# Designs tried in a protein design run: peptides against a protein of PDB entry 6GMG. Part 52

Target 1, 331 residues: chain A of PDB entry 6GMG
Amino acid sequence: DSDDRVTPPAEPLDRMPDPYRPSYGRAETVVNNYIRKWQQVYSHRDGRKQQMTEEQREWLSYGCVGVTWVNSGQYPTNRLAFASFDEDRFKNELKNGRPRSGETRAEFEGRVAKESFDEEKGFQRAREVASVMNRALENAHDESAYLDNLKKELANGNDALRNEDARSPFYSALRNTPSFKERNGGNHDPSRMKAVIYSKHFWSGQDRSSSADKRKYGDPDAFRPAPGTGLVDMSRDRNIPRSPTSPGEGFVNFDYGWFGAQTEADADKTVWTHGNHYHAPNGSLGAMHVYESKFRNWSEGYSDFDRGAYVITFIPKSWNTAPDKVKQGWP

## One batch from the design tools (peptide)

Design b1_p18_1_s4 (made by RFdiffusion4, then SolubleMPNN; from b1_p18_1, 7 letters changed)
Fold by OpenDDE base, seed 5:
Structure b1_p18_1_s4 (fold): chain B 331 residues (1-331), chain A 18 residues (1-18)
Amino acid sequence: as target 1 above (331 residues)
Amino acid sequence: SSAERAELINKANAEAAS
């Protein structure tokens, strides 16, 4: 099925987008029209509008991950991920709650675990950390200065992240960002970079050595954030979808939503950009569509997923793929 | 590869909500 993927054609640089259409509280458009919007709004490098390159269009064509890919400049590694999990709620519900009618114990535990994650708090944690990082990046002209600033900021806030190993994804994320090292990117200057956020939805029950029930209904113990830091170990996320619970049922492996660096304080008013599937205009799936969703629409997710993570990466400040304000739809 | 990973998606997420 993936063989039907097609790279969207180039759009003239000055072509204006057609109006987006509402779709279940979201703004929706076909991928070609998103390219038009992207060129008008997000394409700017050093303030200059750019045509989306063939490479970028190819990245975009991969669907939801493609939106994050083209805007972040790299395929998501998901190494610096945050979430929020209410352990007390989880324990209490397991102890005092009961399975619904027809719900197995495994289904019950999986559901309770899913419901014990707080997407909003996870998002807020990521934003908090991104803000700390951005302060540390400011006026830091080498990595050592950045790291020193970061440690100081964390110490001042009594943040548990200060105790992370120097080789952890938290401290190594910047140096491992390709655009940081690029001459036309960060050029090894932290002050030219900024932290950005995207989100991934995925399935917890990915361990093939675990029970079938966990693969079908979720693994309550998987992908929990570390206490204090909120860091999620994503090393075991292999893009394995939920196992079918009935014949003919199938689930998607992941969903990605791009937030960037919006400054909107109200989480509910933030805009998340994502795609439905890879671009297959001549295939069964059809053309790729891009959605701009409010946080509530994004964070709701799908039954395909029982985990949400909010991931921090970096882009050059010269890129406009993560503006302070994102307007939903067009015009 | 990154491309291989991306191609693992085979269902329309947003359309599933309809």
Scores: peptide ipSAE 0.031, ipTM 0.695, DockQ to the pose 0.098
Fold by OpenDDE base, seed 1:
Structure b1_p18_1_s4 (fold): chain B 331 residues (1-331), chain A 18 residues (1-18)
Amino acid sequence: as target 1 above (331 residues)
Amino acid sequence: SSAERAELINKANAEAAS
C-alpha cells in the first residue's frame, strides 16, 4: 500500500556516504545513503554539485522506477524500447523440444519464448542506436538539423530505422522530452542533449482478454521486437504482474535499472542502479534500498518477468546523472 | 532464489504518479 510511502529527508550537501555492503554479488545501501552518494557523484549541474531537491527525493522514494526517474528527470514512458529475439531458436525449440516433467504445454511455450530473448544483444542494439543518436545530436542546433543528421546516419549504416515514420517514437523522442525544452536543460538545442539508456523487466501475459494460461505462464507472441529495427511496441504494457499459478503466490509488477551513458565496451562490466521497493521506513516493507549491479546480475531478472526491454531517452549534457564511468558501491 | 527476489525486488507503487 502506497500509503506508507515516505519521502526521504534531505541530506547535507557535503555529507559523505557510508560504505556500501555486498548483497548477492551487488553493492547495496539504504536510500538515504544513496542520496549522499548521488549528491557527491551524480548531482552536478554545469560542473557544480547540487543537493537533491524535495521533488527529486519524492521521485526516488517510489523504488526501482524512482532511481530511473530521478536520474532521467522524468517518469519513464518506455516508448523507445529495444530487444533481441531469436526466431529460429524459438521455432526449433517448439518443434523439437519437449515439456519438462510436470510442465504444461503453455508453461513450455512461455519458457521457450522467454529463453529466446537475448538480453545482451538487446542491450547492444540500444547502445548502437544511442550512439547514432548522439552523433546526430552533436552539432545540431535545432530539431530539424537533428532529424536530418539522424536520417543521414541511418542511411550510411543501412539501418532499418531509416524507414520509420516521422511520428514514430524513434523520431519524436527528443521533442517529447521535457528537459529538452527547459531553459536550464536543452533549451531546444539538440547539441545540449545526450541519449541515455535504462532497462525495464515486465510480464508478457498482461492481456486480460487472453487465456488464463498466457497470464500465468506468458504470452509467447507478446512484446517481440520488430525485425531489423529491434523496436518493441510497449503500448500494451500496463504494469500488470504475472498471475499466480498457485494459491498464495504473488509477483511484482516491474523492475527498472538505470544504465545512463556508460562507455564501458564490455557489457558484463557495466553497472546498473535499481531499487527494491518504495520507501516505507515505518511500514511493513521497510526502508528502500538501492542496488548497484553488474549486467549479469541485472539481466538475469526474476521469475516475475519474462520480458526485458532497453529504453532510450535523453538528458541534458549538463547533468552528471549519466557519467561515462560508474563506480560500483562506496568508496 | 525466492529469498533474493524478496530482498532485492518488491512492489513499487508509482502508477498514481505517472
Scores: peptide ipSAE 0.027, ipTM 0.680, DockQ to the pose 0.214
Fold by OpenDDE base, seed 2:
Structure b1_p18_1_s4 (fold): chain B 331 residues (1-331), chain A 18 residues (1-18)
Amino acid sequence: as target 1 above (331 residues)
Amino acid sequence: SSAERAELINKANAEAAS
């Protein structure tokens, strides 16, 4: 029950974190200890360490989404999302493949669709776009200059994103970022902002008007990226979990992983920060734990989800929540 | 595994108001 959620207490700014523990190939710690690490490593504003505010601790307490929330500075809107889908593979497997023993047709189609997504290519697409956006942000001192730079970059690369509408999430994302408008943030200066990435795992079968089979096994046609751009329409994502396929089975609504702006070229070496659930130290779920996972561990996901999207947003360059290098665990 | 899932992701919170 969400009513059991508690805001973690403040941690002294000078308190060092305890060592993280290995957990299933990940680095794991309790939320309070993550706050300690966050204050030492990620809290810097204009080069100065900051204590995590009560508001930020409250955001963090919401679990996996809280990690992305506190580091991005806003609740995820997921408007600028990317993925990669192999349509030829999907069509071929549907045509020539067969359901496994005991697998229904709907289950087969859902599985084939899930397997037709390439998480690594989706992530790489987001990184490519973020890089283009960052170049466009450089030396742009107003939104008009940013947009002009962006269009030029896209034209030079013959990128299909150049054909997006001016009101699309791609072009409107910066202006719709609260920290861009803040005096101590971007102050309406694009050159003070940088693109960052997070990922969301979610269920495709969220349409309540669809068949029960789609809700149980996935909607093969839902949340596919647009050809050429890789953009995913996230408007139908309402945080509805997968429907149970057996009695007593339950699924969670989503998972969020924070990447930020790491420069590591090898995707497998990138670190993704995420939480298990909302903080309920006195409840049945217990204290929130934070995980730092390599891309392999993150991209594997869970049976709860059949979609992964990689989302671009913006933060001020003065924030250190998205450093070039992220070290897994502590020390 | 089911055990791994239980440890790493149990219950994500609902969408919060911004």
Scores: peptide ipSAE 0.030, ipTM 0.683, DockQ to the pose 0.217
Fold by OpenDDE base, seed 3:
Structure b1_p18_1_s4 (fold): chain B 331 residues (1-331), chain A 18 residues (1-18)
Amino acid sequence: as target 1 above (331 residues)
Amino acid sequence: SSAERAELINKANAEAAS
C-alpha cells in the first residue's frame, strides 16, 4: 500500500557512496546510497554541490518515476513522447505470420504489434529532436526567439514536426516546464535550458471499453507514433497495468528510465537510471533500489509492458542532473 | 524472468503529489 512509503533520510553532503552491486548486468544500489551518489555527482547547481532536499527525497521515494522526477525537477507529464513503429513489418507479419502453438489470435496480434516497435529507432528519434531543440534554445533569450529558431531548424531538415500546431506538446513543452519560469532556473530565458530525455514503459491495452483480450494481450492499434513526426499521443495513458491472463497474475503499472542528455553516440553504451518500486523499508516491498542499466537492459523491458516511449522535457543548464557522460555504478 | 521482474521492477505509485 502507498501508506507504507517512507521518505529516505538525509545523507551528509560529504558522504561518499558505497560500491554498487552487479545485478543482471546492471549496477544496483539501495536508494540511500543513490542519494549519496546523486549528491556527489548530480546535485550541482551552478557548479555547487547540494544536499538532496526533503522534497527531492520524497519525490525519489516514489520508485522508478521518482528517479526521473528528482532529476527532471517535475513529475513526468509524458506529453512530448516519441516512438518508432514499422507498419510494413506489422502488416506483413499479420498476413503471413502464424500464431504460435497455443497462442490465441489476440495474443498473436498483440505480440506482433509489440515486436513492430523499434526501441533504438524511437530513442534515436527523440535524440534527433532534442538536438534540434537544443540548437533552437541556443542564443534564444525569449520564447518567441526559441520558437522561431525551432521552426527554422525543422524547415531546414524538412521535418514533419514543422507542421504541428502551435499548441501542440511539441511547441508548448518549454513554456509548460516549471523550471523554465523559475528565477533560479531558466528565468524565462530559453538559452538557460536544455532538452533532456527519459523513457516510459507502459501497457497498450488500457481502454476499459475495449475487449478483455486487448486488456490482456495488448491493443495493436494503441499508442502508435504518428507517421513522419514519431509523436505518440499519450493522453490515453492512465497508468493502468496489463490485465491478468491467469489467476493470481499481476502486472506493474509503468517503468521510467532516466537518460538525461548523454552525448554518447552509441545507443548501446548509454546509461539509464531507474528504480524498482516506492521506498517501503518496513513494508512487504522493502527498500527501494536504484539501477543503472545499459540501453539493452533498459529497452528489453518486461512482459508487463508492450509500449516504450521516449519523452523530451527540459531542465536548466545550471543543473547537473543530466551530464554529458554518465558513469555506471560506483566507483 | 519472473525473478528478475521481482527484483528490478515492482509496484510504483500511479500518481504522486506535485
Scores: peptide ipSAE 0.028, ipTM 0.685, DockQ to the pose 0.271

Design b1_p18_2 (made by RFdiffusion4)
Fold by OpenDDE base, seed 5:
Structure b1_p18_2 (fold): chain B 331 residues (1-331), chain A 18 residues (1-18)
Amino acid sequence: as target 1 above (331 residues)
Amino acid sequence: SYTESEAEKINTQRNNAF
């Protein structure tokens, strides 16, 4: 029940954040203080600081997804998602490996599948594709030019994405971005947009028609990336959490982490911004907290999830929600 | 924007810190 969700109050534009506190190798603060930081650092439109609007504060109040929402400008659709899966490792481990003591076969298979995903390679693939897209955007003043540039870039790199259908989320992602069409956004000019990345952690065993074991321990065959492209079909992700394995156990449906467009080449030094839960200062959950985590902290995830996808979307270059460098914490 | 269905699903976030 999220009836106790509250929109954080407005913060004065010139109010400086309080210092963040360390938390498990992360920088942590309450949502209102993040709003202060956001206004100082990320709020800029055409180089001018902006107060976070009521609408943006409302989006933010939804928790981890809210962080991605406010920074991307749209609710995550997750259509252009990438991952990396080691098929050989998976097959070999299934063939030659054995369940741990007390581990069921289904639990073993689910675990092996989870472990066969490589978060770093998935992230790297998304960054690679985002880079290609950004090159295609740079001098394209209409969608046709962008698509032509994109196809040329892909051909030059012998990238399997060149074989995707024109209706694929890969090619349609830009045109389906609301901010691309906005006058004060892209204004239908691709060169005014840039590719950005966020990540979603979620559960593979979401098919209610499947076995209970898959819902409890994961579906080893679900949400695998297509070979060559790395694209993940996210159409079956319905935000269904892992099924309890014991009485009283409950799992969260997803986690979202915002990366944006950081240029740091070392994945381990990249900063991921995420929230713990929806803002309920007067409820049992309490105030929302925002975390700025290093990649290792983010990619570790939780037992709630056995999949990690890295998603590409677009924002106007005039926005500063995805700067080249993100500084962890405050000051 | 979000749908009512999505809004409801968002409400299942963790009680403790991520």
Scores: peptide ipSAE 0.035, ipTM 0.739, DockQ to the pose 0.089; fails the geometry check
Fold by OpenDDE base, seed 4:
Structure b1_p18_2 (fold): chain B 331 residues (1-331), chain A 18 residues (1-18)
Amino acid sequence: as target 1 above (331 residues)
Amino acid sequence: SYTESEAEKINTQRNNAF
């Protein structure tokens, strides 16, 4: 019952976190303890530690999306999304593969499509693009200068993104970021901003006009990245969960993981922060828990989802919600 | 009752076991 959502109480600014619970490459804690860690590590604005505001605590209370929300400063729009799909693998497996025992044709096709996505390559593409954007930001003091720099960088790399429309999410992402326009944020100065990354897991079979089989087992053709750019059209993502395949079965609508701007070159060593569900300490779901997972644990996903996207947005450099290094757990 | 817009923003995932 969604009516059970509660905003976590404020934590004293100087309250230290309790130790996280380690488990198989993850670190787990209750949401209130994450707030304590966040205040000690991620809350800084211009080098000054801040208490998490009531608004931020409310955002956080929404679950996995809340973690990304509080750290990015805005509700995820998912407009600038990247993935990697192996078309040759997909075609080959469909042609030469066979359904498993008890697997329907639709289930087989959905599974093969899911397996044809490469989370690591998708993440790498997003990091590559974020790096290009960051170079374009560094010496740009207005949007025009940023766009000019970006076009030059893309041309130098012969990147297909150079052919995107000027109104595309790729070129419009910065100007559409609220914190870019804020006086205490970017103040319309691109050089004060940096690109950051989060990930979304979701279901491909969201078209209500499609077959029941696609809604149950996935739509093999949905949410594929464009060749060359790696861009995923997210316009049809309406947060619709997978349809039940058996009576009593239910699936979750999405999962979000926050990466930020970690500089760790080894993807397997990167840390992803996410939540389990909205905070309902007095409800059936219970208190929200926050997880800091290694990439291996994050990218594994759940059966609820058959798509993963890596999304770029921007935050002010003065924020410490996306540090170069993220330490897993506490202490 | 949650508005449709609010429901879309809320993650209802069950507790994840390690």
Scores: peptide ipSAE 0.038, ipTM 0.739, DockQ to the pose 0.087; fails the geometry check
Fold by OpenDDE base, seed 3:
Structure b1_p18_2 (fold): chain B 331 residues (1-331), chain A 18 residues (1-18)
Amino acid sequence: as target 1 above (331 residues)
Amino acid sequence: SYTESEAEKINTQRNNAF
């Protein structure tokens, strides 16, 4: 019950973190200790270390989404999302594959669809686009200059995103970012902003008007990327969890992982920061834990989810929530 | 601006361990 959610207390600005512990190839710590790390490493505004505010601690307390929220400065809108789907693999497996023992046809089709997504290619597409956007931002001092630069970059690469309209999430993402308009943020200067990436895992079978089988086993046709662009229409994602397949079974609504703007070229070496659940130290769920996972650990996901999207948003360059290098754990 | 409910924003525990 969300009524058990508690805002973590403030941590002194000079408080150093306790060591993280290893967990299934990840680095793990309790939320209060993550706040300590965050203050030491990620809190900087204009080069000055900051204490995490009560508002930021409240955002963080929401769980995995809270990690992305506190680091991006806004609740995820998920509008500029990318994925990669192998249509040929999907068709071939449906044609030539067979359900496993005890697997229904719907379960088979849902599984095949899930397996036809390539998380690494989806991530790489988002990084490619973020790089293009960052180049367009570098010397643009108004939105018009940014958009012109962006169109030129896309034309040079013959990228299908050049065909998106002005209201597309791709072109509107910057102007729709609150921190871009803030005086202490971008101050309407694109060159003060940078593109950052987070990932969302979620369930495809969210349509309440669809069959029960789709809600239980996935909708093979839902949340596929558009050919050429890789854009995923996230408008139908309403944080609806997978439907139970058996009595007593329950699934989680989503998982969010924060990547930021790491420059590590090897996807397998990138670090993803996420949480397990909302902070309920006196409730049944217990204290929130924060995990720093390598890409393989993150991208593996859970049975709760059959879709992964890699989302681009923007933060001010003056923030240090998305550094070039992220160190896993502490120290 | 659109405001989400607490239930929509909050992340709960999944059935598997981390």
Scores: peptide ipSAE 0.139, ipTM 0.773, DockQ to the pose 0.075; fails the geometry check
Fold by OpenDDE base, seed 2:
Structure b1_p18_2 (fold): chain B 331 residues (1-331), chain A 18 residues (1-18)
Amino acid sequence: as target 1 above (331 residues)
Amino acid sequence: SYTESEAEKINTQRNNAF
């Protein structure tokens, strides 16, 4: 029960982290130790270390979403989301493939749809777009200049995003970022902001008006990226978990992984930071743990989810929550 | 291999307005 959630206590600013522990190819630590690492590595504002505030610790305590929340500075809106879907593979497998033994038609279709997404290509698309945005942000001192730069960059690359409406999440994302408007953030100056990336895993079968089979096994048509742009309409994502297939079975509503703005060109070497559950040190779940995973471990996901999206948002350049290089674990 | 049971994944969402 969420009522067992507790805000982690403050950690002294000068306290160094204890070593992380290996966990199935990931680096793992308890949330309090992550706070220590965060204060040493990611807390910097204008080059100065900051103690994680009570508010930030409260955000963090929510679990995986808390990691993205504290590092992005806002609760994830997920509006600017990208994915890659192989439509030809999907159609061909549906036509020529057959359900496995004991697999229902709905289960087969849901599985085929899930397998038709390419996490690596989705991530690469988000990185490509983030790079374009960062170039557009550079030397743009008002939103109009940013938007003009963005359109020019897209035109030069013959990118389908150039055809998006001005009100689309793509063009409105910056202005809708609270830290962009903050005096100590962007101060309405795009050149003070940078694009960052996080990922969300979630369930496709969230439509309550759909069949029970879609809720149990996935909706093959839901949350597909638009051709050319790679944009995913996330408006129907209501954080509804997968429906149980058997009595007593339960699924988690989502998973979030923080990437930030790493410059590592090899996707397999990138580090993704995420949490296991909300912090409940006195409850049955226990203390929250934070994981730093390589892309392969992150992108594998869980049976709870059949969709992955890579989302772009913005943070002030003065924040160090999204450094160019992220080292897995501690030291 | 990393399993769902070992991850102990129970995540909560914000229950108020953004």
Scores: peptide ipSAE 0.029, ipTM 0.689, DockQ to the pose 0.243

